# Peptides against a protein of PDB entry 3B8E, part 130

Target 1, 230 residues: chain A of PDB entry 3B8E
Amino acid sequence: PFLIFIIANIPLPLGTVTILCIDLGTDMVPAISLAYEQAESDIMKRQPRNPKTDKLVNEQLISMAYGQIGMIQALGGFFTYFVILAENGFLPIHLLGLRVNWDDRWINDVEDSYGQQWTYEQRKIVEFTCHTPFFVTIVVVQWADLVICKTRRNSVFQQGMKNKILIFGLFEETALAAFLSYCPGMGVALRMYPLKPTWWFCAFPYSLLIFVYDEVRKLIIRRRPGGWVE

## One batch from the design tools (peptide; made by RFdiffusion4, then SolubleMPNN)

Design b1_p20_5_s3 (from b1_p20_5, 9 letters changed)
Fold by OpenDDE base, seed 4:
Structure b1_p20_5_s3 (fold): chain B 230 residues (1-230), chain A 20 residues (1-20)
Amino acid sequence: as target 1 above (230 residues)
Amino acid sequence: LEELKKRLEERRKLLEELLE
């Protein structure tokens, strides 16, 4: 997210506070929970791999797959960001290069895509209105990430949800998102303005996309053992 | 900073009311 902010020179889509909340609140517990995930049922059935060739290839493929998932996650957040700004009169194309003027407190007549002028205060309100939905979008997408990370080969439908710690992690992320979104004073304290409940659904297509992507990947692995996607 | 935050919050509420 930050890289795109710098490259595209768009208004800040995700504040530092929200980034910290993701890193400390939403990623830590899930990461721990995954460490306690039960062994995949097929692990015991796997033939010994060549430790020299197969480990290296698998690590690269795993890294690539997680990288792809991370990109989908980021796209989900940015989608939410662009939707909110578009609803407030700022089309995506207009946001490109706008950061300099957007962040200048002395410019109080920044025009939106429709010629409406925005004061600095108004712009910052819209910016901070994006922070919470972006954060929530990331959390919702992470639900799918956590679920798919349980297994390497088996479908979620085959392995099931057995890790209670993982489930706890999902609830913790959701509770944190709800707290930051709806607790009085969070807008002032953390620059995370309250979120309309409908914005929780904005991330669902991306969660579904990640889920489908991983299930397709796993399906290919099952159909083609030793394939390049493994 | 606190005063600015307060002003922003007030403006936020006003904008939300206008957007409803």
Scores: peptide ipSAE 0.015, ipTM 0.355, DockQ to the pose 0.058
Fold by OpenDDE base, seed 1:
Structure b1_p20_5_s3 (fold): chain B 230 residues (1-230), chain A 20 residues (1-20)
Amino acid sequence: as target 1 above (230 residues)
Amino acid sequence: LEELKKRLEERRKLLEELLE
């Protein structure tokens, strides 16, 4: 998310606090769950025929899959961001390169795609309005990870421990998302304005996409054992 | 400043309506 903000020079899709909440709240728990899964997999794996190569391959495959899922999550957040801005008159194409003027406090007449002028403060309200839905989108999309974990052919114990950690993480991040979204004063304190509950559903297509992606991945793995998609 | 706050609040309400 931050990379595309720099590369595309668009208005900030995620606030620094939101990024910190993602990194510390939502990403750490999956990382811990992955570390536990690896530790449990190392315990439960009969001595791999070649411990060094098989471990490296599995770690790489898990890392790639997680990276791809993370990219889909980010795309979901950006979709929500672009929808909100488009509804406010800023089409995606118009946002490209707009950041410089968007963040300039002295420019109070930034035009949207329809010629409406926006003050700095109005622009920041719209920007901060995007932060919360983006975060919520990530949280909702992460629910699909739980489903993915349930459908993995992991051992019942690995799956159970991972599920407990993931479930706890999902509850924590959902509670955090609800707190940040709806607690009074969060707009001023954290630059996260409240959103309507209906926007939680904006992430559902992406949760479905992740589910489909994982099923396709699993299908490929089943058809091509030892493939790069493992 | 008060007028600005009023306009911002109106805009915020409009955005909240758009998010319904």
Scores: peptide ipSAE 0.017, ipTM 0.447, DockQ to the pose 0.077; fails the geometry check
Fold by OpenDDE base, seed 5:
Structure b1_p20_5_s3 (fold): chain B 230 residues (1-230), chain A 20 residues (1-20)
Amino acid sequence: as target 1 above (230 residues)
Amino acid sequence: LEELKKRLEERRKLLEELLE
């Protein structure tokens, strides 16, 4: 998100606080949960392949898959961001290059796509209104990420949801998202303005997309062992 | 467009109220 912010000169889509909450709050417990995940049912059944070549290839493929998932997450966040700004009168094309004027405290007449003038304070409220749903979008997408990360090859339906720590992680990140979104004073203290409950559902298509993507990937791996998607 | 402008103006008023 920061790279696009710099390149496109758009208003800040994700605040520092939200990033910290993602890194420390939403990612930590899931990462721990994965450390305690049961070995895949097929791991112990695999003959040891060449430990040097096969390990490197596998690490690269895993890295690529997570990279692709991360891109889908970012797209989901940006989609939410652009929808919110569009609903507030700022079409995506109009946001390009707007950052300089947007962040200027002395400019109180920034025009939206419909010719309405926005004060600095109004603009910042809209900006901070984007931070919360961006964060929530990441959390909702992370539900799918956490579930799919349980296995490398097996379907989630085959492996099951037996890891209690993983389930706890899902609740923890959701509770944190709800707390940051709805706790009084978070708008002032953390620049995370309250989120309409409907915005939680905005991320669901992307969560589903990640889930379907990974299940298809795993299906291909099962049907064609040694393929490039492994 | 006029209806959109009206809705946006209403939203601006709400934002102003939130700033108070």
Scores: peptide ipSAE 0.018, ipTM 0.501, DockQ to the pose 0.336
Fold by OpenDDE base, seed 2:
Structure b1_p20_5_s3 (fold): chain B 230 residues (1-230), chain A 20 residues (1-20)
Amino acid sequence: as target 1 above (230 residues)
Amino acid sequence: LEELKKRLEERRKLLEELLE
């Protein structure tokens, strides 16, 4: 998020404190929960051909999977960010290069995509309104990502939700998201303004899309073992 | 455009009221 902020010169989609809350609060517990996930039956049956090379390949695959999860989360967050700003008159194309004027306190007539002028205070309200739903979107996307990453080939419906630690992690991150979204003072302390309950559902289509995509991917892998989709 | 501006202005006021 911060890199896109610098490169694209868009209004800040997620504050530094909220990023820290994601990295330390919402990412660590799920990551630990995945370490206790029951190994897929097909993985356990594969004897390593070469323990050194196969370990390296597995470490690379795990690293790529974690990197992919983070990328998907960021995409989900940005989706919600652009939806909120578009609903408030700022289309995505108009946001490119807008940061300099957006962050300038002396410019109180920044125009949106429809020619409406926005004061500095009004712009900051909209900016900080994006922080909370961005964070919540990350959590909602993590629900899908954690569930799908528990297996490489088997469907979630086949493997089931046997890991109690994973289930606990899902509830913990949801409780944290609710706390940060609705606890008094979080707007001032964390630049996370209160979230309408409807925004929790903004990420659901995206999470569902990822879930369906991964289930289809796994179905293809089961039908064509060793294919390029693996 | 005028109707959109009016709707956006109403929404801005509502957001300000919710955040106060």
Scores: peptide ipSAE 0.016, ipTM 0.470, DockQ to the pose 0.359; fails the geometry check

Design b1_p20_5_s4 (from b1_p20_5, 13 letters changed)
Fold by OpenDDE base, seed 4:
Structure b1_p20_5_s4 (fold): chain B 230 residues (1-230), chain A 20 residues (1-20)
Amino acid sequence: as target 1 above (230 residues)
Amino acid sequence: LKELEELRKKRLEELKKLLE
């Protein structure tokens, strides 16, 4: 998310606090899940045909899959960001390169896509309106990972352990999202406005996309003998 | 929803005061 902010020079989609919450909360669960998958892969690999090659291939494929899921999550967050800004008169194309003028306190006549002028104060209000929904979108998209793990044809016991860790992590992220969204004073202290319940649904298409992506991935793996499922 | 809107309004007012 931060890289896209720098490259596209768009208004800041996520505050520092939300970025930290994502990095500490949302990235920790995948990292733990990967560590457990690696440990389980080592346990499940009774006799890999070639231990070095098969381990390397599996680690690369897992890393690529999680990297791709992470990209879809980021796209979900940015989608929510662009929707909110578009509803306030800023189309995505207009946001490109706007950051410099957006963050300038002395420019009080930044035009939106419809020619409406926005004061610095008004711009910061709409920016901070994006922070909470973006974070919540990431959390909701991560719920798809829980569903994906439940649908894996791994051993019931191994799935159970992964599910408990994921459930705990997702619960923590959801509780954090609720706290940041609805606790009094968080809008001022953390620049996160309260979220309308409707914005929780904005992430659902991306959750579905992750689910479909993983099912397609699993289908491809099942069609290839010696895949991750074996 | 009404309570959330009121909370949002309050937070916006507080933010405006900080930006003044």
Scores: peptide ipSAE 0.014, ipTM 0.386, DockQ to the pose 0.078
Fold by OpenDDE base, seed 5:
Structure b1_p20_5_s4 (fold): chain B 230 residues (1-230), chain A 20 residues (1-20)
Amino acid sequence: as target 1 above (230 residues)
Amino acid sequence: LKELEELRKKRLEELKKLLE
């Protein structure tokens, strides 16, 4: 998110507080839950052909897969961000380079894509309105990420949802998202305005995409052991 | 939804005060 923010000079899509909530609130409990996940049967049975090279290659492939998942998560967040801004009169192309004027408190006549003028206060309201749904989008996409992380090779349907700690993690991050989104005072304290419940569903296609992507990847790995997609 | 809209309106007013 920050890289695109810097390169494109768009209004801030995700606040620092929301990032901290992701790192400390939504990722920690799930990460702990994965430590208690049952060892994948294939990991224990597959002897490394070369302990040095095969371990290193596997670690790189895991890192790449998580990088791809993280990219899809970011895309989901940005999609939600652009939709909200477009609904408020700011088309994606108009946001490019707008940051300088957007963040200037002395400019009270920033024009949207339709020629409507926005005061600094109005712009910041719209910006902060984007923070909540971006955060919620990340949480919803993380549901799929957590589910797929249960196994490296096996389908989620084969491994099942036996880890109660993982399930607790999913509820915890969802409860945190709901709290930050709907609790009174969060707009003032955390710059997160309330979100219409319908916006939660905007992330579902991306969550499904991650799930399908990983299931297909795992299917390929099962059919072709030792492939580059591991 | 109406309660959320009212809450949003209240938060908007509070934010305006903070941005002054």
Scores: peptide ipSAE 0.014, ipTM 0.426, DockQ to the pose 0.076
Fold by OpenDDE base, seed 1:
Structure b1_p20_5_s4 (fold): chain B 230 residues (1-230), chain A 20 residues (1-20)
Amino acid sequence: as target 1 above (230 residues)
Amino acid sequence: LKELEELRKKRLEELKKLLE
């Protein structure tokens, strides 16, 4: 998300505090889950398949799959961001390169795609309105990751441990999202405004995309065992 | 929903005061 912000020079889709909450709250649990998955996979693979090559392949494949899922999650957040801004008069094309003028306090007449002028305060309100939905979108998309993990060909016991860690993480993330979204003063303190419940549904298409991605991945693995997608 | 909208309005007002 931050890379797209730098490259495209768009209004900040995700605040620094929200990024920290994702990195420390949202991303740590998946990372721990992956570490446990690796440890559990190492326990199961203790039978003498060439342990170095198979471990390296699995780690690379897990890392790649996680990276791809993370990209889809980020795209989901950006979609929500663009929808909110479009509903407020800023079309995606108009946002490109707008950051400099957007953040300038001395420019109080930034025009939207329809010629409406926006004050600095109004722009910042809209910007901060995007932070919460972006975060919530990530959390909702992560619910799909839980279901994906349940449908993996892992042992029921391994699925159980991963599920407990993931479930705990998802509850923590959801509770954090609810706290940040709805607790009084969080808009001022963390630049996260309350979210209408309807915006939680903006993430659902991307959750479906994650399911489709996982099914396609599983299909490829079934057709090409030992392929690069495992 | 109404309570959330009211909370949003209050936060917006607080933000406006900070941005002024």
Scores: peptide ipSAE 0.014, ipTM 0.432, DockQ to the pose 0.074; fails the geometry check
Fold by OpenDDE base, seed 2:
Structure b1_p20_5_s4 (fold): chain B 230 residues (1-230), chain A 20 residues (1-20)
Amino acid sequence: as target 1 above (230 residues)
Amino acid sequence: LKELEELRKKRLEELKKLLE
């Protein structure tokens, strides 16, 4: 998120403190839970032909899976960010390069995509309105990603939810999201405004698409073992 | 929902003070 902020020069989609909360509080426990689930489901079934090389391959695969999850989470967050800003009159193309004027306190006539002028205060309100939904979107996307990444070949319906650590991680991240979203003072401390319950559902179509895509991928892998999709 | 709206209003007021 921060890299895209710098490169595209867009309004800040997620605060630095919130990013730290994601990295330390939301991503860590799920990542650990995923490592345990992957060890049980895929790694343990393959007798290591060479323990050293197979361990390295498995570590690379876990690292790649984690990296992919992080990218998907970021994409989901940005989707929600662009939806919120578009609903407030700022189309994605208009946001490119807007940050300089956006952050200037002396410019009170920044135009949106429809010619509506926005004061500095109004711009900061809408910016901070994006932070909480962005965070919640990441959590909701993590639900799907963690569930689908627990296995490479087996359907979620076949493997089930056996990993207690994974289940605990899902509840923990959800509780953290609720706490950060609704606890008094979080708007000032973390620049996260209270989230309307409707915004929890903004990520659901995206999570569903990922889920369906992964189930289809797994189905193809089962039908054509050793294909390029693996 | 009403409590959430009140909380939002309070936070907006606090933000306004911080932006001044």
Scores: peptide ipSAE 0.016, ipTM 0.422, DockQ to the pose 0.066

Design b1_p20_6_s1 (from b1_p20_6, 9 letters changed)
Fold by OpenDDE base, seed 5:
Structure b1_p20_6_s1 (fold): chain B 230 residues (1-230), chain A 20 residues (1-20)
Amino acid sequence: as target 1 above (230 residues)
Amino acid sequence: EPYPKSLTEETKKRLEELLK
């Protein structure tokens, strides 16, 4: 995601803290999911399957799926970022190439899409207001992963344990997101200003998209001979 | 998605308050 900012030269949509939180939280869910899928595959492979080849294929498919989900999550984050900036007077087209002037402390008259001039401090507040929503969007989208995990497994017991771990992980991530978003002083300490609660809903369409994507993927897999749900 | 100029002015005012 960081590379997109360099290419487009837009105001930074993600803070260091949010990036770290994403890395810690977002990677955990896929890792847990992968571990359970591998375990289930190993149990099923007690049949005359070439266990080495089939494991590799499954791992690759799972890795690819979560990679794609991660891309959709990133798109959701960017969408939220652009919506927030647009609401504050900066249309997406206007943001292209704006970073140079945006980040210049000595320029206090950067114009938005409506001709309003923004001071450096005002711009930075808006920017930092966007840092958290990107993370929050990812967290909300990850809720869809929980639902996906419930539908992937045939074993209710295995699904239950996996779901408990995932729910716990998502709860921690959500609590962290709420803390970072709304705790007093976070704007100064972590450059994360409070987010309107309504922005949490910006991720919901993308959560649905991920759900649909995964169901379609599962359907395709099930249509193959000896079809198993990854 | 984009808001009128009047809303941007209000946003700026809010942001100025946050700077205090």
Scores: peptide ipSAE 0.033, ipTM 0.681, DockQ to the pose 0.190
Fold by OpenDDE base, seed 1:
Structure b1_p20_6_s1 (fold): chain B 230 residues (1-230), chain A 20 residues (1-20)
Amino acid sequence: as target 1 above (230 residues)
Amino acid sequence: EPYPKSLTEETKKRLEELLK
């Protein structure tokens, strides 16, 4: 996400606090996935495979899955970001290269896609309004990703305790998102302005799309075993 | 395209609250 911000020179889509929260949440996903694989190996009583090669293959599979999930989450966050800015008069194409003027406090006449002028303060309010929905979108997309991961690994349904840890992690992230979104003073302290409840649903169409995409991917993998998309 | 006004109006209200 931060790389896209630098490359596209768009207004900052997420704040430092949201980045830290995403990093913390993202670090939990590999830990949970590793815990699931270990538990699956323990339950399946797999014959002693070569522990070095099997560990390496599992680490590669986890890394690939994590990279894909992270990319999908980032896309979801940016989708919400662009929707919010578009609803405020800034179309995606207009945001390209706008960062320099956007962040300049002395420029108070930055025009949106419709010719309306925005003061520095107005722009920063809109920017900070994007930070909270971005984080919320990541959390909502994580729900979908976890459902997708659960459907990929039939063993996840059988491992009740690890599912509890996953559900607890999701609950904590959701509670944190709600706290950051609605607690008074978070706009000033954390640059996260309150989010209307309706914006929680902005990610749902995208979550549905990624779910459909994953189901199609699974169908392709089932039809072509050994493909690059595993 | 019609100018989307809903979030802009909210932004203006927030700005007014910050200026108080």
Scores: peptide ipSAE 0.026, ipTM 0.653, DockQ to the pose 0.206
Fold by OpenDDE base, seed 4:
Structure b1_p20_6_s1 (fold): chain B 230 residues (1-230), chain A 20 residues (1-20)
Amino acid sequence: as target 1 above (230 residues)
Amino acid sequence: EPYPKSLTEETKKRLEELLK
């Protein structure tokens, strides 16, 4: 998100607090994955033919998978960001390079994609309106990420959700999202405005995409044991 | 014509007040 912000020079989609919360949530994914790797170890006990090379390959594959999932998460967040700004008159193409004028408090006539002029205060309200939905989108996408991290090889449907750590992680992230979104004073203190419950569903297509991606990946691994995706 | 959409009715009212 930060790299796209620098390269495209678009209005900032996330506040500092939301970034910190996302980073905290992202750190839970590896922890949960490692906790479940011990439970799946009986299936992985197929003796690595070469423990050193197979461990390195597995670490690289895990890193690559997390990198790809992280990219899909970022796309989900940016999708929500672009939807909100588009609904407020700023089409994605118009946002490119707009940050310099957007953040200038002395420019009160920034035009949107439809020729409407926006004051600095109005622009900042719209910008801050993006913070909460972006965060919530990431949390909802992380639900799928946490669920898929339960297993490296088996389908989620095969093992079920009988994991207390996974349930706790999902509850913690959801509770934090609800607190930041709906607790009185959060709009003033954190510039995270409350959102309608319908905005929670904006991330669902991306959560589904991650889920389908992981299930297909796992299916390929199961059908081709010893392939490059393991 | 596209008008500013808000995530809450309160934000919408505030934006409408600022646009007047």
Scores: peptide ipSAE 0.023, ipTM 0.594, DockQ to the pose 0.184
Fold by OpenDDE base, seed 3:
Structure b1_p20_6_s1 (fold): chain B 230 residues (1-230), chain A 20 residues (1-20)
Amino acid sequence: as target 1 above (230 residues)
Amino acid sequence: EPYPKSLTEETKKRLEELLK
């Protein structure tokens, strides 16, 4: 998101704090899950396996899967960002290259797609209004991962442990999202303005998309083992 | 702060009403 902000010169869609929260929620949970699965495997005294090859394959598969899911999550976040800005008069095409004028506090007549002039303060409010729902969208999309994880593995123990870790991670992420969204002062302190509760549901189509994507991916893997979609 | 707090609060309220 930050790279796209720089490259496309659009208003900043996601703040640093939210990026860090995503990293903690989306990247750390899988890593912890893998660590616990390995530990559990060792405790259960599984039949002798090649530890190097099996670990590498598993890490690669999980990394690719979560990388792909992460891209879909980012798309969901950007979708929400563009919807909010479009509803406030800024069509996506108009945002390209707008950052320079957008961030200039001395320009108080930036025009939207409909010719309405926006002051610096107004622009910053709408920008910061986008930060929260972007993050919330990512969180809501991750809820689909709960269902995905249940269908990926047949081991009750692995499923149980992975689900507990994932549920804990999602709980922490959701609680943090709620805190950042609704706690007074967060708009000023963290540039995350409060989000109306109804906007939490805007991400649900993308949650469904991830679910469908995972099912299709699984189907492809079953039909074509070793495919690029793993 | 990147913008005056007083103006921010007023504008925030307005935009929150628009973002139903």
Scores: peptide ipSAE 0.027, ipTM 0.536, DockQ to the pose 0.085

